# Designs tried in a protein design run: peptides against a protein of PDB entry 6DSZ. Part 61

Target 1, 361 residues: chain A of PDB entry 6DSZ
Amino acid sequence: NYVVTAQKPTAVNGCVTGHFTSAEDLNLLIAKNTRLEIYVVTAEGLRPVKEVGMYGKIAVMELFRPKGESKDLLFILTAKYNACILEYKQSGESIDIITRAHGNVQDRIGRPSETGIIGIIDPECRMIGLRLYDGLFKVIPLDRDNKELKAFNIRLEELHVIDVKFLYGCQAPTICFVYQDPQGRHVKTYEVSLREKEFNKGPWKQENVEAEASMVIAVPEPFGGAIIIGQESITYHNGDKYLAIAPPIIKQSTIVCHNRVDPNGSRYLLGDMEGRLFMLLLEKEEQMDGTVTLKDLRVELLGETSIAECLTYLDNGVVFVGSRLGDSQLVKLNVDSNEQGSYVVAMETFTNLGPIVDMCV

## One batch from the design tools (peptide; made by RFdiffusion4, then SolubleMPNN)

Design b1_p12_1_s1 (from b1_p12_1, 5 letters changed)
Fold by OpenDDE base, seed 4:
Structure b1_p12_1_s1 (fold): chain B 361 residues (1-361), chain A 12 residues (1-12)
Amino acid sequence: as target 1 above (361 residues)
Amino acid sequence: MRNLEPVEELAK
């Protein structure tokens, strides 16, 4: 019996940074197919804490902190529609990953969406939203008092949703999404009524965005609103302010991932299909009334990395580049460029051995 | 837009 020690997956499918092990620890969580790796970010680098085998390929991995929790909880959704909420619990040297909630969110009826599974969490932790099937938006309410999570579907008239996020600073949970119809791509918002289990009209919409608009970034306060990333343009909209840029440099390759650097949404990392790393900067303008508005958007080329599937800013200019196609990297962002004009220095490389082809022999 | 059934219990 050759126990073929199944090679551990090395391709990264997702990554997230937060405070999962404690309120004080900065963690990097990495999804590698069915494997979840948990690290503590230290001044010396990544310290491995725990590895968790999941019951399926991780499709969604998001940290969130419900009111009254001292640390982040982890939401995971698998490609087979198994959902769980995980908690890290340490007692001395004993480390347990506790399942606080679990369930299967698969519907009997529905067309799986072409753009894959999307899972999002309301910034105020009122609900989880899932786009699993065309024409449906699944809601998992997050209530402190209810140990039993009850998911429900809301009908979405827009059948071809490209990307969706919850907005920040909304009285009710509000989604912003890019969708496609026969007339092109558009952005729309809906309020989600948990009580009535329906969509209400959102604060704004933007019809006829760029034809290749592919990503929505929800922007925190004070700016609020959303960034829409296309092939040729980056646009900001918050209902009152609209701004668009079309930097020629982004047209060369499709932006495929993003990550917020600053808690206030002033900077975002962008990665493209060529492994170029960009910084998107939101320039603020302070008005006479003390309100902060967006003055301008700027994109800077930082350098080149492995082709990112996901990006996450850690601390002190260190970024984890999660790669599915290449080696994942820890990179340092420098203030000054090198002689080649790059602001990126590779600190560590994690070899990607490629997909474990399950040769079913 | 109305809720579509079914409501699924996720927390056990």
Scores: peptide ipSAE 0.015, ipTM 0.472, DockQ to the pose 0.013; fails the geometry check
Fold by OpenDDE base, seed 5:
Structure b1_p12_1_s1 (fold): chain B 361 residues (1-361), chain A 12 residues (1-12)
Amino acid sequence: as target 1 above (361 residues)
Amino acid sequence: MRNLEPVEELAK
């Protein structure tokens, strides 16, 4: 009887930072296949708080704070389309993860998208959006007052969505997405009507973006709009302002993940397939009327890390590098470069034992 | 928030 002690998964497939355990605690949440690890970020490092087993591989993990909540709630979607909203509760030494809502969001009809499951939350917490299947956008209303709103699908004319986000600062929930058609890749926006359960025309579109445009970043106010990341170019658009850069340094390897550093969207971390870490900087221009506009975009190479599946900025220049292929890391971003020109120093490394080959004995 | 559908507890 070889009790193969099923080693806990070590490969990271998602990470999020927020205030899940309390309003005051900064948390790092790490998804490792079916496991959720919850840490408190301290001056001394990561303090483990709780590990949670999920009924399936975590495909989406997002923190959000509805109006009237003192701390963040956690949305999880599994690869088998089990959705839940979780709350952390502590009573003395007793720690409970409470399911506030749950359900299966699988459709009987639909082609699973080749780019996988995408889950997004409206910045104003009006809805969750899910791209699960080609030609469908699933909406989960987050309004507590409307007891009649159930999850529903909106037909999406654009069958091949590459990435999608909710925009900031919109009167109605508005999505921005990259899609592919026979003519190339394009960016489009839609307003989501909860009342009519349909899409309305969004504020802007950009046809014929870079052929390898792969990621959308929603930019907070005061800038608003979105960043579109390609293989060769990075573009910004907010309906009024357009700016594009094509720094040669990003052409060497595909950018695969990003994370916002500043709450106002002035800086983003970018990770590529070679483990290079970049800073994307949004330079501001203050207008005479006090409005802030985008002046320029810059990309700076910070250094090298493990190949990131996900990135999250914690605090004080500390970044968690979640890796699926290599060891995950805590890294420090320094103001000054080392002798090799790197601004990145590894603080802690978390060994990745690789995929547990289910030896079916 | 509401349960979308009556399903088993998804988190343990």
Scores: peptide ipSAE 0.019, ipTM 0.468, DockQ to the pose 0.015; fails the geometry check
Fold by OpenDDE base, seed 3:
Parts: C-alpha cells; structure tokens; sequence
Structure b1_p12_1_s1 (fold): chain B 361 residues (1-361), chain A 12 residues (1-12)
C-alpha cells in the first residue's frame, strides 16, 4: 500500500485579494496549479480558511462584485477551458464553495494564442472577456439570471494580441490591448456591443508603441485610460493625455507582473525577472474645473524579493509575492530603507518544493 | 455545455 502522500503544489501561478468570504473580510486567494487556497488577512498574518481542488490547472482567477452582491464572486478559468463563477458561503462552521455558473469555453476552431489564456472582467461587471485564440475575443455576458454561462466570439482583426484589459469609466464595455503586426506593436481600443455582438471603434489608439510593450494596466477614475509597460518605457494614455517615461532602472530586467496598490490607481507594484520590486507612482494635477489629470509618472526601486509570478497588495504595506520559480513571500514595505537601501522586509517565506508533475497513471 | 462537475471537497 503505497500511501502516496500527494504532496500539495507549492508553486504559485496566480493570486488575488478581495472580499470573498464576507463583505468585511480581506482575503488572499492563491492558485497553485489545480489548488485554490483561501486565506483571511489578519493583523497576525494569513489565516487559512479553505483549500479547494479544481478540475484543472487554474489559468485565470479574478474577483468581481456584480451590482447587488454584498461580497466578491470568483471567476476561474482552467487551462482546459472550464469556466466557473464561485461564491463562498459559510453557515456556522460549515463552509461551502458554491458554483453560481459554469461552462466550457473551448472552441472547435481556432489557434490557441502563443501568449496563453487571458481573462479579464469589465469593471462594471457587464461581461467577462477571454482571449483564448488568435483572431477571436470571447465574451461572457454577466446576466443575473444565467445559471449557464453563455458565450459568443467576436472576430478580432488583430491576430497577435499581447495583452488586453477592460478600461474604467466607459459607457460601453471597452477593451484596450497591445498587439503586434509587421510594423511593430500598437495599442488599440474597441467598444464591445453585447447587442450586436461586434466591436465598435474605441475612444483612442496609439500606433508604434515600444517594440517590447507587453502589459496593459487599466487605470481607474479619476485618471482613466491605460498604462502600457515595455522593456524600456512606461507610457500612459487616456485619449486626451499621453505621457511616457524611460527610467534606466527598468531596462536591466523585464517587468513581468503588476498590481494596483491604491483604489484610485495612484500607485502600482511592478515585479521583474530578477525579483526586483518597484513602485510606479501616478502624480496628479488638479485642474481649475476639478478634473484630475496625470502630471507625471515615477518609478521607485523598493527592493528585492523572490521572482514574482504575481503580486498582490494586501493592507498596511504588506504584499504577497507569489512565486513559481522560488519561494513565495509575505513582505512588508517600509517608509524608511534598511542599511542596504531596501524598503522591503520579508515577513514570511513559503517554501516552493517545485512543480508537482501530476503523473496521470 | 458540459456541466463542470462540482468542486469536490477533498475530505480530510
């Protein structure tokens, strides 16, 4: 009797924070291959609440709060294109993870995109967008009464999408994406019509961005617009204002992940391939009409961590560094630097024992 | 659409 103690996966491939267990609780959710770990963030650290096995490797994990919900729901998409919306319910000591909706979003026809699965949620919770295949954008409408996830595809003329996000503050759901063509990389926007199941012209575009532009960050109000992160530059565009910086410090290693610190989009954490942690700061200028515009962008080196696959700001300067290649960490951001000039202090380290190859016997 | 099987609670 080989009791194969099924070693739990330790490599982190996704993390999110929000209010999943209750409206009041701050949660950290960690994806480790097929496992979802749910924690409550406390003053004493992370309290484990539940671990959930998923029917496949988690490829997308996003929290969202539809209108009328008291707490966040969880969208998960697996690498095998199984989609679900999960709700946490607790009744006394009984904890249930309820599937609100589910479906398989695999298409019979399409080339899987080389940049992998991208899943995004409209900030107003009108739809989920999926880039699964080249030249297709899948839309899942978020209707209150749909126990079954309905999906449809919109043809995307841009075949090589690098990254895509929904923008904030748009009357219609609007995507912003970086794509590559023979002339280089570009940024474009489209409005998504649920009624007509088509793209309409978006509010703006930016042709010929940096050749290595790799990430889009949607910026909430009052700034709006998007940040485009490259190898050498960080740019902001909102249709009216364009601003670019090229801080030499980011050229040393590729930025690979980001997370918003402030709800208003004033600060973002950035992680690179060397495990360097940066803060991106959006400096505001208040105009006489009460409009807030971007004055400047600034990048600050905070310190070094494990190589982040994902980052999430929790609270009180605490950041979870989810690592696939190294140990995951809880780190604290301090106001003052240590003797080495670092603002980062490791609070807790989670040993990564490497990828569990699920040998299907 | 194939029903996703419910998330099995791994019974301790």
Amino acid sequence: as target 1 above (361 residues)
Amino acid sequence: MRNLEPVEELAK
Scores: peptide ipSAE 0.006, ipTM 0.437, DockQ to the pose 0.015
Fold by OpenDDE base, seed 1:
Structure b1_p12_1_s1 (fold): chain B 361 residues (1-361), chain A 12 residues (1-12)
Amino acid sequence: as target 1 above (361 residues)
Amino acid sequence: MRNLEPVEELAK
């Protein structure tokens, strides 16, 4: 009996960094199809802690810290619409992943969106938002006082949402999204009323953005607002400030993923379809009143990596490059370039053996 | 720590 040990999935489809195992530990969490891998980031590298089998392909994986939690919780949504909130618990050598909440968020009626499942969490942890179907935005309240955590749908008039995020620094939970209509692509904001279960008018909108605008990045305070990434342009908008750049270098290949480097939103990693790694920099201008405004945007080519499906900055210039198409990598960002002008050095490479095709024999 | 009550199964 050759127990063909089913080859573990190696292709990465998501990654996130946070404090999941403890308040003090820095963790890297990696989604590989149905498998969740949990690492502690150390000075010596990645220390494996636990692997968890999920009952379905991981479609969304986000860390969040509700008020009064000492460490991050993990939200997972599968491709079959199974949602859970997970907590890490260690007692001596015993490690348990506790399900704090679970449910199926599938709707009986709805057109699955062409851009797939989007799951987002309000920065103040008031709610989870899900774009699963065209014309619907599902809300999962995270309020502790609400005994009945009942997910509900809000109707979206905008049927073709491309990407959506919650904004930072908003009194009410506020989404910012790129959508497409017959006139082109646009950016809009809505406030989400948990009480009334409806959208209210958001603080700003921008009609007729770049035709290929594909990603929204919510920018934390002090800048606030959002970055919109297209094929040819990168734009910033916060309601008061608008700034756009069109660096020729980004036109060569489509940017497909991003990750925030600095907690204050001053720098972001960008990865494209050619495996190029960029730094997006937000240049500050300090006003006389102590307010910080955006002076300029700049893009710098850092170097080349495996084609990133996801990126996450760890610490000390170390970045995890999660790849679906190639080998995942742990890379170091250097201050000084090498002889080839690259700031990227590969520290570790994780062989991708390809997708386990469940050959139903 | 109050367990987040299970997101009630949206009624089949």
Scores: peptide ipSAE 0.029, ipTM 0.470, DockQ to the pose 0.015; fails the geometry check

Design b1_p12_1_s2 (from b1_p12_1, 6 letters changed)
Fold by OpenDDE base, seed 4:
Structure b1_p12_1_s2 (fold): chain B 361 residues (1-361), chain A 12 residues (1-12)
Amino acid sequence: as target 1 above (361 residues)
Amino acid sequence: SLNLKPFDELAK
């Protein structure tokens, strides 16, 4: 019996940072198919803490901190619609990943969306939202005492949702999404009523966005609103302010991932299909009344990395570049460019051995 | 925290 030590998956399909192991620890969590890797980010680099085998391919992985939790919890949804909320517990040297809640969120009726599974968490931790099927938005209410993830569906009139996020700073949970209809792509918002299990009219909409608008970034306070990333344009909207830029540099390759650098949403990393790494900058304008508004958007080319499936800003200009197609990297962002004009320096490379073709021999 | 120098605000 040759125990072919099944080669561990190396292709990264998701990454997230937060405080999962403790309130003080900065963690990097990496999804590699069915495998979850948990690292502590240290001054010396990434320290592996635990690996967790999941019951399916990880499709969604998000950290969130409900009110009264000392550290982040982890929401995972698999490609087979198994959902769980995980908690890290350490007792001395014993490390346990505890399932606080679980459930299967598969529907018997519905067309699986062509753009795949989208899972989002309300910034105030009121609910999880799932776009699994066309014409449906699934809601999982977040309750501390609920060990069973109960979900309900709200009918979504917009059948072709491209991307969706919860907005920040909303009295009620509010989603912002890009959708496509026969007239083009549009942005719309809905408030989600947990009580009535329905959508209410959201604060704003933007009809006829760029035809290739593909990503929504929810911007935290004080700016609020959302950024819409297209192939040729980047737009900001918060209901009161609209701003669009079309930097020529982004036209060369499609932006495919993003990650917030600053907690206040002043900077975002953007990765394109060629492995170019950009910084999106939100320039502030302070009003006389003390309100902060967006003055301008700027995009800067930082350099080149592996083609990112996901990006995670860690700390002190260090970024994890999770790659599915190439080697994942730890890179350092520098203030000054090198002789080639790059602000990016590779610190560590993690070899991607490609898909383990399970050759059933 | 990574003992890395803060990525200074690209305040030009």
Scores: peptide ipSAE 0.022, ipTM 0.642, DockQ to the pose 0.393
Fold by OpenDDE base, seed 2:
Structure b1_p12_1_s2 (fold): chain B 361 residues (1-361), chain A 12 residues (1-12)
Amino acid sequence: as target 1 above (361 residues)
Amino acid sequence: SLNLKPFDELAK
């Protein structure tokens, strides 16, 4: 009887930061297949608080704060389309992760998208959006009293969505997405009507973006709009302003993940397939009327890390590098470069023992 | 609260 002690998964497939345990605590949440690890970020490092077993591989993990909540809630979607909203509850020393809402969002009809599951939350917490199947956008309205996650589908004419986000500062929930058609890749926006359960025309579109445009970043106010990341270019668009850069340094390897550093969207970490870490900077211009506009975009190479599946800026230049292919890391961003020109110093390394191949012996 | 200095000092 080989008690194969089921080795816990070590490969990271998602990470998020926010205030999940309390309004005051900064948390790092790490998804490792079916395992959710919850940490408090402290001056001394990551303090483990709780590990939670999920009933499936975590495909989406997002923190959000509905109006009137003191702390963030956690949305999880599994690869088997089980959705839940989780709350951290502490009573003295007793720690409970409670399910506020749950549901299965699987459709009987639909082609699962080849690019996998995308889950997004409206910044104003009006809805969750899911791209699960080609030609469908699933909406879960967020209601405080709803214990059962109900969803509906809106038909999406664009069959090959590459990435999608909700925009900030929109009166109605508005998605921005990169899609591919026979003519190339394009960016489009739609307003989502909860009442009519349909798309309305969004504020802007950008046809014929870079052929390898792969990622959408929604930019908070005051800038608003979105950043589109390609293989060769990074573009900003907010309906009124368009700006593009093509820094040669990003052409060497595909950007695969991002994380916002500043709440106002002035800086983003970017990670590529070679483990290079970049800073994307949005340079502001203040107008005489007090409006802030984007002046320029800049990309700086910070250094090298493990190949990031996900990135989270924590605080004080500390970044968690969640890696699926290599060891996850805590790294420090420094103001000054080392002798090799790197601004990155590894603080801690978390050994990745590889995927638990379920050897059905 | 991690008194983690705002990364604003790195953008100078």
Scores: peptide ipSAE 0.020, ipTM 0.609, DockQ to the pose 0.527; fails the geometry check
Fold by OpenDDE base, seed 5:
Structure b1_p12_1_s2 (fold): chain B 361 residues (1-361), chain A 12 residues (1-12)
Amino acid sequence: as target 1 above (361 residues)
Amino acid sequence: SLNLKPFDELAK
């Protein structure tokens, strides 16, 4: 009986940064199939704190801080639609991961979306939104006292949602999404009414975006609005202002992931299918009334990394590159380029052993 | 030049 010790999964399918272990600690959380790895980011590097086995493949992993919480909570959704909200507790040397809430959000009726599971959290922590099935948007209200995650569906007229985010700075929870219909791809917004369990008309829409528009980035205040990333173009819209750029450099490979660098949404990392790392810059213009408006968008090539499944900026120009296809990396962003014109230096590489083929022997 | 302001939250 060769107990093939199932090697731990090494392929990264998600990563997030926040304050999960304490209010003061900066954490990196890494999803590797059914495993969650928790690190503290230190001046010396990543310090492992805890590894958690999940009851399924992690499909969504998001940190959020409800009003009155001192540290972030973790929302996880598995590929089998098990949802939980986790809290880190430490008492001396005893570390525990507490399930604050859980539930199964699977529907008996619905076509699973071809683009997979999307999970998003309202920036004001009013709700979690889930795109699991075509023509449905699932809402999980966030209530402090609920140990059981209850969800309801809102019918979505747009059957083919490509990506969706909650917008910042909205009085009501507002989603922005890219969808496809027979006429092409479009961007639309909806307000989500928890009371009426329906969509209301959102603040803006943009019909006939780029045919390959694939990602929505919600931009924090003061800019607000959203960035739409396509194959050939990057656009910004906030209801009042529209900007578009078509830098030739992004046409070479599809952008597949992004991460916000600055809390105010002035910079974003972008990763493409060739492992190229870009910085998207939002140039501000300060008006005489003290309002900040977007002046321009700029994309700069930083260098090359492993092909990112996920990116997360840590601190001091250090970025974690989570890779599914290659080795994950810690990389340093430098102000000055090297001799090859790269601003990226690999600090640490984490070997990816590839897919664990469950050889049922 | 990317003005990578060091986010020095790690230096506390």
Scores: peptide ipSAE 0.022, ipTM 0.599, DockQ to the pose 0.082; fails the geometry check
Fold by OpenDDE base, seed 3:
Structure b1_p12_1_s2 (fold): chain B 361 residues (1-361), chain A 12 residues (1-12)
Amino acid sequence: as target 1 above (361 residues)
Amino acid sequence: SLNLKPFDELAK
């Protein structure tokens, strides 16, 4: 009897930080194919709490806190379009992961998008948005009483969406997305009407962005708006203000992931395909009326890590670098550079044993 | 002891 000890997956394909186990606990959640690992972030490091097997490869993993919830809920979408909302419950030593809601969001008709599954949550927790298929935007209304996740599609005229996010500070749920057409890449916004199940005109658009614009970052208040990351440039737009930078240092390798450091959106970590870690800084200008506007954008090279599939800032300058291609890391950001000019020090390395080939026998 | 001082307090 060869007990094939099924090697646990080690390649990270997603990570998120929030308050999942309790309101007070800071958690790191790591997606490794079909496995979800839950840690508590402590002064001593990562304390493992629970490992959960999912019924499929995790494609989307997002924490969100609906109104009246004391802690975050977890939205998961699998590569087979199984959606669930999970809650952590602990009763003494008993730990349960409860499914609050579930559903399959697969459509019978539609071309799966070549850029893969995108899942986003409205900052006000009004809906989940899914870009699964070309020319469709799927909406899952967030309702407390629904054990079954119901979804509907809105037709999207823009067939080639590169990335999409919900914006902050919008009266109605508003998406911002980069799309490609024969004329190039563009940024557009739409309001999502839950009532009419349609798009309304959004607050702004930006035609003819950089040809390689690949990511949208929704910026919280007070700045609002979005950051668009390309190969050569980083741009900010909020409808009233436009600002672009083209720092030469980002041209060397494509930025592939990002994570917000500050709750107010003043700083973001950026990771590129060479494992370089950057800080994007939003410099504020306070207006006489008390409004805060973006004065400038700045990019700083922090150092080098494993090639990040995902990044998440934990606390106290500690960052989790989730890697699919290399070893995942906990790294410390320092104020002072080391002898090599790096602000990054590896604290812990998690060996990646390579991709588990799903031998579907 | 990971003296996890908030990153903002280390930048001062």
Scores: peptide ipSAE 0.021, ipTM 0.638, DockQ to the pose 0.241

